Peptides against a protein of PDB entry 6TME. Designs and how they scored, part 74

Target 1, 324 residues: chain A of PDB entry 6TME
Amino acid sequence: NRLKRAYIALQAWKKAFYSDPFNTAANWVGPDVCSYKGVFCAPALDDPSVLVVAGIDLNHADIAGYLPPELGLLTDVALFHVNSNRFCGVIPKSLSKLTLMYEFDVSNNRFVGPFPTVALSWPSLKFLDIRYNDFEGKLPPEIFDKDLDAIFLNNNRFESTIPETIGKSTASVVTFAHNKFSGCIPKTIGQMKNLNEIVFIGNNLSGCLPNEIGSLNNVTVFDASSNGFVGSLPSTLSGLANVEQMDFSYNKFTGFVTDNICKLPKLSNFTFSYNFFNGEAQSCVPGSSQEKQFDDTSNCLQNRPNQKSAKECLPVVSRPVDCS
Target 2, 324 residues: chain A of PDB entry 6TME as posed
Amino acid sequence: NRLKRAYIALQAWKKAFYSDPFNTAANWVGPDVCSYKGVFCAPALDDPSVLVVAGIDLNHADIFGYLPPELGLLTDVALFHVNSNRFCGVIPKSLSKLTLMYEFDVSNNRFVGPFPTVALSWPSLKFLDIRYNDFEGKLPPEIFDKDLDAIFLNNNRFESTIPETIGKSTASVVTFAHNKFSGCIPKTIGQMKNLNEIVFIGNNLSGCLPNEIGSLNNVTVFDASSNGFVGSLPSTLSGLANVEQMDFSYNKFTGFVTDNICKLPKLSNFTFSYNFFNGEAQSCVPGSSQEKQFDDTSNCLQNRPNQKSAKECLPVVSRPVDCS

## One batch from the design tools (peptide; made by RFdiffusion4, then SolubleMPNN)

Design b2_p13_1_s3 (from b2_p13_1, 6 letters changed)
Fold by OpenDDE base, seed 4:
Structure b2_p13_1_s3 (fold): chain B 324 residues (1-324), chain A 13 residues (1-13)
Amino acid sequence: as target 1 above (324 residues)
Amino acid sequence: SFSLPLPSYDRDY
């Protein structure tokens, strides 16, 4: 019986709670699991006459505990939302049995260990949110081979390079922010045909920006701030016909910020502060447009306020990185 | 009902 298996799983999970401040699991008593708070039943896909546990929503429950292996008995779950709790430990490998998994949100918890490779086993997964945890190590390249709509990885402990497989991703949104990613952005990034939003904030990324970024014609948000990027901005950024929010602040960029970038047709905010740019077009000057907001603070610009000293600029500006 | 959340990198709190 599918509901009997669900009962075993949910009772094992209740036993794995260390704290339930809102008494969310107070009614998790007896065999009627469909009446449990945060448990949602639906007709089974293979037999509409059978009721199964199809979803879990424990968002914002502040529950402390762990995910026991018995959760693998919830084989009909397609929606698993447990964000904003205090769950710790690792994501159980037994969740590979949840072959209908469609949305998996474990964000804002205390999960640890490597990337939860069990997520790679779910053939129908569309939404993956693991942000605001303590996941560590390398990002598996295979994550971008999946037909995901959203991939939230930000605020973790991920290390190493971004996989070149990123170009295979069909995701509209990908966040890498506030990790320990290093190396260059892969040139394959330009192949992300559905990309709307990508965020690299606060990593150890370096090197030149790939010219292929300019192929991201659907991107509305591009944030590469707080990294170690060098060289000039690619001239191909003029191809970002739909970009609205662009941030390159807190890097080591040099060279000239061109009209072709600052006159992008949908550009609303462009932040390039805290770099070593030594020139900007008139269209890039803050206040030059009523429709666009620019920030050129703390560069090596002449005749602009709040710029770096010549002493700070000279060592960097005099040694431009050739990205060719 | 369950649905995909709007894209955001902000903290869910």
Scores: peptide ipSAE 0.032, ipTM 0.746, DockQ to the pose 0.227
Fold by OpenDDE base, seed 1:
Order: sequence, then structure tokens, then C-alpha cells
Structure b2_p13_1_s3 (fold): chain B 324 residues (1-324), chain A 13 residues (1-13)
Amino acid sequence: as target 1 above (324 residues)
Amino acid sequence: SFSLPLPSYDRDY
């Protein structure tokens, strides 16, 4: 009996709660698991006459606890939303039995350990949100071989390089922000044909921006702020025909910010502050447009306010990194 | 709860 297995799983999970401040699991009593708060039943895909647990929604429940291995008995779950809790430990490998997993949101918890590779075992996964946790180590390259719509990795402890497989991703949104990623952005990034939003904020990324970023014609948000990027902005950024929000602030960029970038047709906000740019086109000057906002603060620009001193600029500007 | 969340990198709380 599928509901009996679900009962065993849910009772094991209730037992794994250390704190339930909103008494979310107070009604988790008896065999009628479909009446449990945050448990959603639906007809089974393989037999519409059988009712199964198809979804879990415990978002914003502030529950402290862990995910017990018995959750692997929830074999019919396609939606697993447990964000904004205080769950700790690791994602159980037994969740590999949840072969219908479509949306997996464990964001804003206290999960630890390596990337939850069990997520790679789910053939139908479309949404992966593991942001705001303590996941660590390398990002497996296979994550980008999956047909995901969204990949939220931000605010973790991931390190090493971004996999070159990123170019295979079909995701519309990918977040790397606030991790420990290092190295260059892979040149394969330009192959992300469905990409709308990508954020690299607050990593240890370095080197030159790849020219292939300019191939991201569907991108509306591109944020590479708070990294160690060097060199000039690629001239190919003129290809970002749909970019609305662009942020390169808090890097080590040099050279000239061109008209071709600042005149992008959909550009609403372009922040390039806290770099070492030594020139900008008139179209890049804050206040030059009513439709566009620019921030050129703390660069090496002449005749602009709030710039770095010559003492700070000269050592960097006199030794430009050639990205060619 | 049975629809894909809107793309956002904002916090969930």
C-alpha cells in the first residue's frame, strides 16, 4: 500500500523534528496522510484509482530537524518544497527512489555536506533550489547536463571552478552568487541559449570575461559583481540585446566602457563601479539618459566625481591585462 | 504549491 509507506515516512519525519514552532505536524496523526498539513495527495500517474502522496509543502514552517532515510518511501512525490526551515544534516541518498521528482526546494535551511548528488538521479527534475544552505565542495558538472528550468545554488560553500558543461544547460535562471567559486567563467557560457538570468555575485572568480558572453541574446539579468575579474569588458557585450540589469561592480576591470555597451537597447541599469576603468563613453555617464541608470563610482575616470586616487589607479591602469 | 516558483535569486522569507 503506497499510502501506508507514506505514513511510515511521514511519521519517521515527524519523529525527526526537533522543533515545530507553528505545530505544523500537530495533525500528523493516524493513517489518513492526505489530511496532514502540508501533505498533498493526487491520483497516481500509473493508476488513477489509487491515491498517493504527490507533494510536500512545508515552506516557511521554521521546523528544526533532519530528513530521515524513510523519506525514500515517498516514491510518488513530485513536488518537495521545504524552504525556510531549520532542517540540518545531509539530503538522504534514499531520495533516489523518488523518481517522479519534478520540483525540489530545500532552500533556506541548514543542510551540509557535498552537493546532493541524489538530485542528479531524478530524471524529470525541472526545478532545483538548494540556495541558502551550507553545501560545500565541487559542483558536479553533470548538473548542467540535466534539463532544468532553474538552478539556484547561491549562498552556499561551493568551491572550485564552474564546470565547462554550463554551456549545455537549458536553464532560464542560474545562480552562483555568494559561494567560493574560483577560476574563469567558461567560454561555453555563450551556448546557454535559454538563459534569462545569471548571477555570479560574491565569488572568487577571476581572469578575463569570455567574449562568448555576448552570445547570450536572451539574458535580461547578468550580474558578475564582487569578484576578481580583470581586463577590459568584451566588445561582444554589444550582443546582449535583451539585457536589462547588468552589474560588473567590485572587480578589477580596466580600460574603456564603450557606447556599444551603454547603448544596449533594453539596458535599464548598468553598474560598473568599484573597478579601474580609465574611460567611459558619454552614453555611460550617470544622468546621460532618462531611461538608463549608470553607476561609475570608484573607478579611474577623469573629470568624474567619487573616483579613486591617482595613487590607487596608477599601479593597475599602467599595467593593463591583455585579454586578447 | 503545484506550480513552478517564479525565477528569483531573492530570499524566500
Scores: peptide ipSAE 0.032, ipTM 0.741, DockQ to the pose 0.244
Fold by OpenDDE base, seed 3:
Structure b2_p13_1_s3 (fold): chain B 324 residues (1-324), chain A 13 residues (1-13)
Amino acid sequence: as target 1 above (324 residues)
Amino acid sequence: SFSLPLPSYDRDY
């Protein structure tokens, strides 16, 4: 009996709660699991006459605890949303039995260990949110072989390079922000055919921006702020016909910020502050447009306010990195 | 079918 298995799983999970401040699991009593708060039943896909647990939503429950291996008995779950809790430990490998998993949100918890590779085993996964945890180590290249709509990785402890497989991703949104990623952005980034938003904020990324970024025609948000990027901005950024929000602040960029970038047709905000740019086009000057916001603060610009000293600029500007 | 909206990259509180 599928509901009996669900009962075993849910009772094991309730037992794994250390704290339930809102008494979310208070009604998790008895065999009628479909009445449990945050448990959603639906007709089984293979037999519409059978009722199964199809979804879990415990978002914002502030529950402290862990995910027990018995959760692998929830074999009909397609939606698993448990964000904004205090769940700790690792994602159980037993969740590989949840072959219908479609949306998996464990964001804003206390999960630790390596990337939850069990997520790679789910053939139908479309949404993955593991942000705001303590996941660590390398990102598996295989994550980008998944046909995901969104990949939220931000605010973790991931390290190493961004996999070159990123170009295979069909995701519209990908977040790398606030990790420990290092190395260059892969040139394959330009192959991300559905990308709308990509965020690299606050990593250890370095090198030149790949010219292939300019191939991201559907990108509306591109944030590479708070990294170690060097060299000039690629001239190919003029190809970002739909970019609205662009941030390159807090890097080591040099050279000239061109009209072709600042005149992008959909550009609303362009932040390039806290770099070593030694020139900008008039179209890049803050206040030059009513439709666009610019920030050129703390660069090496002449005749602009709030710039770096010549002493700070000269060592960097005199040794430009050639990205060609 | 169940589907939830995609969140922003901002922290959910």
Scores: peptide ipSAE 0.031, ipTM 0.741, DockQ to the pose 0.319
Fold by OpenDDE base, seed 5:
Structure b2_p13_1_s3 (fold): chain B 324 residues (1-324), chain A 13 residues (1-13)
Amino acid sequence: as target 1 above (324 residues)
Amino acid sequence: SFSLPLPSYDRDY
């Protein structure tokens, strides 16, 4: 019965293909769905004597089409990997029936509409990759109430603020890059106890960086480049004991880049170019260390190459934003 | 074989 339902679902999906350049679904014929390319069967968790469709892997198949509602019949699927295709439309609400969903990767497709709230219905979801799509609107705060290991949201059309619930996230990796997120980074960010990598690249984020970033003791990658951040770098950034890659480039930061930041023990790359910093410690100077790479380009630094003109600097540097 | 993708914001290629 389960495989018959899977057959119905997979045949409906095959019919929803507009193009299959690699003939991936060419063998999707007949009742033996476990032989289908990209379909993986396993013993059912509730009955090991029953074989079920447990996974889909159609990564890099370049398939054009949509996800039909009949995919909701794949009730035993825990792994759904369909990245690097040309699937369009919305994620079907019928996928709420896939209660075993563990990894959901629909990245690098042409999905549209709001955040796929069906992902919030999956109690066991650990990995969510929806990057490189056309998802839009607000990020549901509830995404960070889920026990996810990774949350990839980058390269979409998400707007509004980052939810304050971010501090509840147990994810090691979170990407916001290349969206339209606005407002400030929530102060609750410092509560992300498992965070290793976070990227905010290329949004409309603004305001001061919260001091609470310095509480991210396990963060190895912190990229806030290409935003509208203002003020000085928080002195609490000296608490980033494990940061290796740090990027604040292409913002509106002012003030002094301190020795305590540039001497972070694991720091390998610190980019603070294309800001309005008016001073840096000697330890921040590019070439001052053999083990650390710095970029101070296009700031308001004296006696450094490739800096902004006094005309560009003066109106910003003379009116620093107080973040206190 | 299934495994978690490597942490990255880069495109898969």
Scores: peptide ipSAE 0.032, ipTM 0.741, DockQ to the pose 0.200

Design b2_p13_1_s4 (from b2_p13_1, 6 letters changed)
Fold by OpenDDE base, seed 3:
Structure b2_p13_1_s4 (fold): chain B 324 residues (1-324), chain A 13 residues (1-13)
Amino acid sequence: as target 1 above (324 residues)
Amino acid sequence: MFTLPLSSYSRDY
């Protein structure tokens, strides 16, 4: 009986709660698991006459605890949302039995260990949110081989390079922000056909921006701020016909910020502050447009306010990195 | 089968 397995799983999970401040699991008593708060039942896909646990929503429950291996008995769960809790430990490998997993949100918790590779085993997964945890180590290249709509990785402890497989991703949104990613952005990034938003904020990324970024025609948000990027902005950024929000601040960029970038047709905000740019086009000057916001603060620009000293600029500007 | 809304992203600074 599927509901009996669900009962075993949910009772094991309730036992794994250390704190339930809102008494969310107070009604998790008895065999009627479909009445449990945050448990949702639906007709089984293989037999519409059978009721199964199809979803879990414990978002914002502030529950402290862990995910027990018995959760692998929830074999009919397609939606698993446990956002904004205090769950700790690792994602159980037993969740590989949840072959219908479609949306998996464990964001804003205290999960640790490597990337939850069990997520790679789910053939139908479309949404993955693991942000705001303590996941560490390398990002598996295989994450981008999955047909995901969104990949939220931000605010973790992920290290190493961004996999070159990123170009295979069909995701509209990908967040790398606030990790420990290093190396260059892969040139394969330009192959991300469905990409709307990509965020690299606050990593250890370095090198030149790949010219292939300019192939991201559907991108509305591109944020590469707070990294170690060097060289000039690629001239191919003029191809970002739909970019609205662009941030290159807090890097080591040099060279000239061109009209072709600042005149992008959908550009609303362009922040390039805290770099070593030694020139900008008039169209890039803050206040030059009513429709666009620019920030050129703390560069090596002449006749602009709030710039770096010549002493700070000269060592960097005199040794431009050639990205060709 | 029911669906839940996708988690939205807010920019981090």
Scores: peptide ipSAE 0.047, ipTM 0.789, DockQ to the pose 0.399
Fold by OpenDDE base, seed 1:
Structure b2_p13_1_s4 (fold): chain B 324 residues (1-324), chain A 13 residues (1-13)
Amino acid sequence: as target 1 above (324 residues)
Amino acid sequence: MFTLPLSSYSRDY
């Protein structure tokens, strides 16, 4: 009986709660698991006459605890939303039995360990949110071989390089922000044909921006702020026909910010502050447009307010990194 | 099958 297995799993999970401040699991009593708060039943896909646990929604429950291996008995779950809790430990490998997993949101918890490779075993996964946890180590390159719509990785402890497989991703949104990623952005990034939003904020990324970023014609948000990027902005950024929000602030960029970038047709906000740019086109000047906002603060620009001193600029500007 | 809302595409909570 599928509901009997679900009962075993849910009772094991209730037992794994250290704190349930909103008494979310107070009604988790008896065999009628479909009446449990945050448990959703539906007809099974393989037999519409059989009722199964198809979804979990415990979002914002502030529950402290862990995910017990018995959750692997929830074999009919396609939607697993447990964000904004205090769950700790690792994602159980037994969740590999949840072959219908479609949406997996464990964001804003206290999960630890390596990337939950069990997520790679789910053939139908479309949404992966593991942000705001303590996941660490390397990002598996295979994550980008999956047909995901969204990949939220931000606010973790991931390190090493971004996999070159990123170019294979069909995701519309990918977040790397607030990790420990290092190295260059892979040139394959330009192959992300469905990409709308990508954020690299607050990593240890370095080197030159790849010219292939300019191939991201569907991108509306591109944020590479708070990294160690060097060199000039690629002239190919003029290809970002749909970019609305662009942020390169808090890097080590040099050279000239061109008209071709600042005149992008959908550009609403372009922040390039806290770099070493030594020139900008008139179209890049804050206040030059009513439709566009710019921030050129703390660069090496002449005749602009709030710039770095010549003493700070000269050592960097006199030794530009050639990205060619 | 029922559908739950996807998590927000917002960068931060």
Scores: peptide ipSAE 0.047, ipTM 0.787, DockQ to the pose 0.456
Fold by OpenDDE base, seed 4:
Structure b2_p13_1_s4 (fold): chain B 324 residues (1-324), chain A 13 residues (1-13)
Amino acid sequence: as target 1 above (324 residues)
Amino acid sequence: MFTLPLSSYSRDY
C-alpha cells in the first residue's frame, strides 16, 4: 500500500525532528497521512482511483532535524518544498526513488556535504532550489544536461570552475552568487538560449568575460559583480537586446565603457562601479538619461566624482589585460 | 493537476 509506505516515511521524519516550534507535525498521528499538515495527496498518475502523497510543503516551519532515508518511501512525491527550516545533514540518496520529482526546494536550511547528486537522478525535475545552505565541493557538469527551468545555487560553499556544460542548460534562471566558484565563465554560456537571469555575484571568478555573452538575447538580468574579472567589456554586449539590469561592479575591469552598451534598448540599471575603467561614453554618465540609471563610482574616470586616486589607478590601467 | 507554487524569488543574492 502506497499510503502505508508514506506513513512509515512521515513517521520516521517526525522522529528525525529535533524541534518543531509551530507544532507543524502535531497532527502527524495515525494512518491518514493525507490529513497531515503540509502533506498533500492526489490521485496517482498510474491509477486515478488510488490516493497518494504527491506533495510536501513545510516551507517556513522553522523545523530543526534531518531527512531520514525512509523519505525514499515517498515514491509518488512530485513537489517537495521544505525551505526556511533548520534541517541539517545530507540529502538522502534514497530520494532517487522519487522518480516523479518535479520541484525540489530545500533552500534556506543547514544542509551540508557535496552537491546532492540524487537531484541528477530525477528525470522530470524542472525546479531546483538548494540556495542558502552549506553544500560544498564541485558542481557536477551533469546538472546542466537536465531540462531545468530554474537552478538556484547561491549562498553555498561550492568551489572549482563553472562547468562548460552550462551552455546546454535550458534554464531561464541560474544563480551562482555567494559561492567560491573560480576560473573563467565558459564560452559556452552564449548557448543558453532560454536564459533570462544569471547571477555570478560574490565568487572568485576571473579572466576576461567571454564575447559569447552577447549571444544571450533573452537575458534581462546579468550580474557579474564582486569577482576578479579583468580586461575590457566585450563589444558584443551590444547584442543584449533585452537586458534590463546589468552589474559589473567590484571587479578589475579596464578600458572604455562604450555607447553601444549604455544605449542598450531595454537597459534600466547599469552598474559598473568599483573597477578601473579609464573612460566612458557620454551615454554612460549618471544623469545622462531619465530612463536609465548608471553608477560609475570608484573607477579611473576623468572629470567624474568619487573616482580612485591616480596612485590606485596607475598600476592597473598601465597594464591592461589583452583579452584577444 | 496538483501543483504547489514555485520557490520564491524574493531572497537576496
Scores: peptide ipSAE 0.056, ipTM 0.793, DockQ to the pose 0.517; fails the geometry check
Fold by OpenDDE base, seed 5:
Formats: structure tokens, sequence, C-alpha cells
Structure b2_p13_1_s4 (fold): chain B 324 residues (1-324), chain A 13 residues (1-13)
């Protein structure tokens, strides 16, 4: 009986709660698991006459605890949303039995360990949110071989390089922000044909921006701020026909910010502050447009306010990194 | 078909 298995799983989970401040699991008593708060039942896909646990929503429950291996008995769960809790430990490997997993949101918890490779075992996964945890180590390249719509990885402890497989991703949104990713952005990034938003904020990324970024015709948000990027902005950025928000602030960029970038047709905000740019087109000057916001603060620009001193600029500007 | 809402892009508090 599927509901009996679900009962075993949910009772094991309730026992794994250390704190339930809102008494969310107070009604998790008895065999009627479909009445449990945050448990959602639906007809089984293989037998519409059978009611199964199809979803979990414990978002914002502030529950402290862990995910017990018995959760692997929830074999009919397609939606697992437990964000904004205090769940700790690792994602159980037993969740590999949840072959219908479609949306997996464990964001804003206290999960630790390596990337939850069990997520790679789910053939139908479309949404992965593991942000705001303590996941660490390498991002598996295979994550981008999955047909995901969204990949939220931000605010973790991920290290190493971004996999070159990123170009295979069909995701519209990918966040890498606030990790420890290092190395260059892979040139394969330009192959992300469905990408709308990509965020690299606050990593240890370095090198030159790949020219292939300019192939991201559907990107509306491109944020590479707070990294170690060097060289000039690629001239191919003029190809970002739909970019609205672009941030390159807090890097080590040099060279000239071109008219072709600042005149991008959908650009609403372009932040390139806290770099070493030594020139900008008139179209890049803050206040030059009513429709566009620019920030050129703390560069090496002449006749602009709030720029770096010549002493700070000279050693960097005189030795530009060639990205050719 | 039962559908849960997608997680928002913004941080949840």
Amino acid sequence: as target 1 above (324 residues)
Amino acid sequence: MFTLPLSSYSRDY
C-alpha cells in the first residue's frame, strides 16, 4: 500500500524533527497522510483509482531536523518543497527511488556535504533549488546534461571550475552566486540557447570574459560582479539584444567601455563600477539617458567623479591583459 | 493535476 509506505516515511520524518516552531507536523497523526499539513495527495499516474502522496510543501516552516532515509518510501512524490527550514545533514541517497521528482527545492536550509548527486538520478527533474545551504566541493558536470528549466546553486560552498557542460544546459535561469567557483567562464556558455538569467556574483572567477557571451541573445540578466575578471569587455557583448540588467562591477576589467555596449536596445541598468576602465563612450556616462542607468564609479576615467587615483590606476591600466 | 508553486528567484525568508 503506497499510503502505508508514505505513513512510515512521514512518521520517520516527524521523528527526525528537532524543532517544529509552528507545530506544522502537529496533525501528522494517524494513517490519513493526505490530511497532514504540507502533504498533498493526488491520483497515481499509473492507477487513477489509487491516491498517493504527490507533493510535499513545508516551505517557511522553520523546522529543524534532518531528512531520514525512510523518505525514499515516498516513491510517488513529484514536488518536494522544503525551503526556509533548518534541515541539516545530507540529502538521502534513498531519494533515488522518487523517480517522478519534478521540482526539488531544499533551498535556505543547513544541508551539508557534496552536491546531492541523487538529483542527477531523477529523469524528469525540471527545477533544482539547492541555494542557501552549505553544499561543497565540485559541481558535477552532469547537472547540465539534464533538461532543467532552473538551476539555483547560489549561496553555497561550491568550489572548482564551472563545468564546460554548461553549454548543454537548457535552463532559463542559472545562479552560481556566492560560492567559491574559480577559473574562467567556459566558452561553451554561448551555447545556452534558452538562457534568460545568469548570475556569477561573488565568486573567485577569473580570466577574460569569453567572446561567446555575445551569443546569448535571450539573456535579460547577466551579472558577473564581484569576481576577478580581467581584460576588456568583449566587443561581442553588442550581440546581447535583450539584456536589461548587466553588472560587471567589482572586477579588474580594463580598457574602453564602448558605445555598442551602452546602446544595447533593452539595456536598463549597466553597472561597471569598481574596475579599471580608462575610457567610456558618451552613451555610457551616467545621466546620458533617461531610460538607462549607468554606474561608472571607481574606475580610471578622466573627468568623471568618484574615480580611482592615478596611483591606483597606473599599475593596472599600463599593463592591460590581452584577451585575444 | 496538483501543482505546487515554483520557487521564486528571490531569497525566501
Scores: peptide ipSAE 0.052, ipTM 0.795, DockQ to the pose 0.343

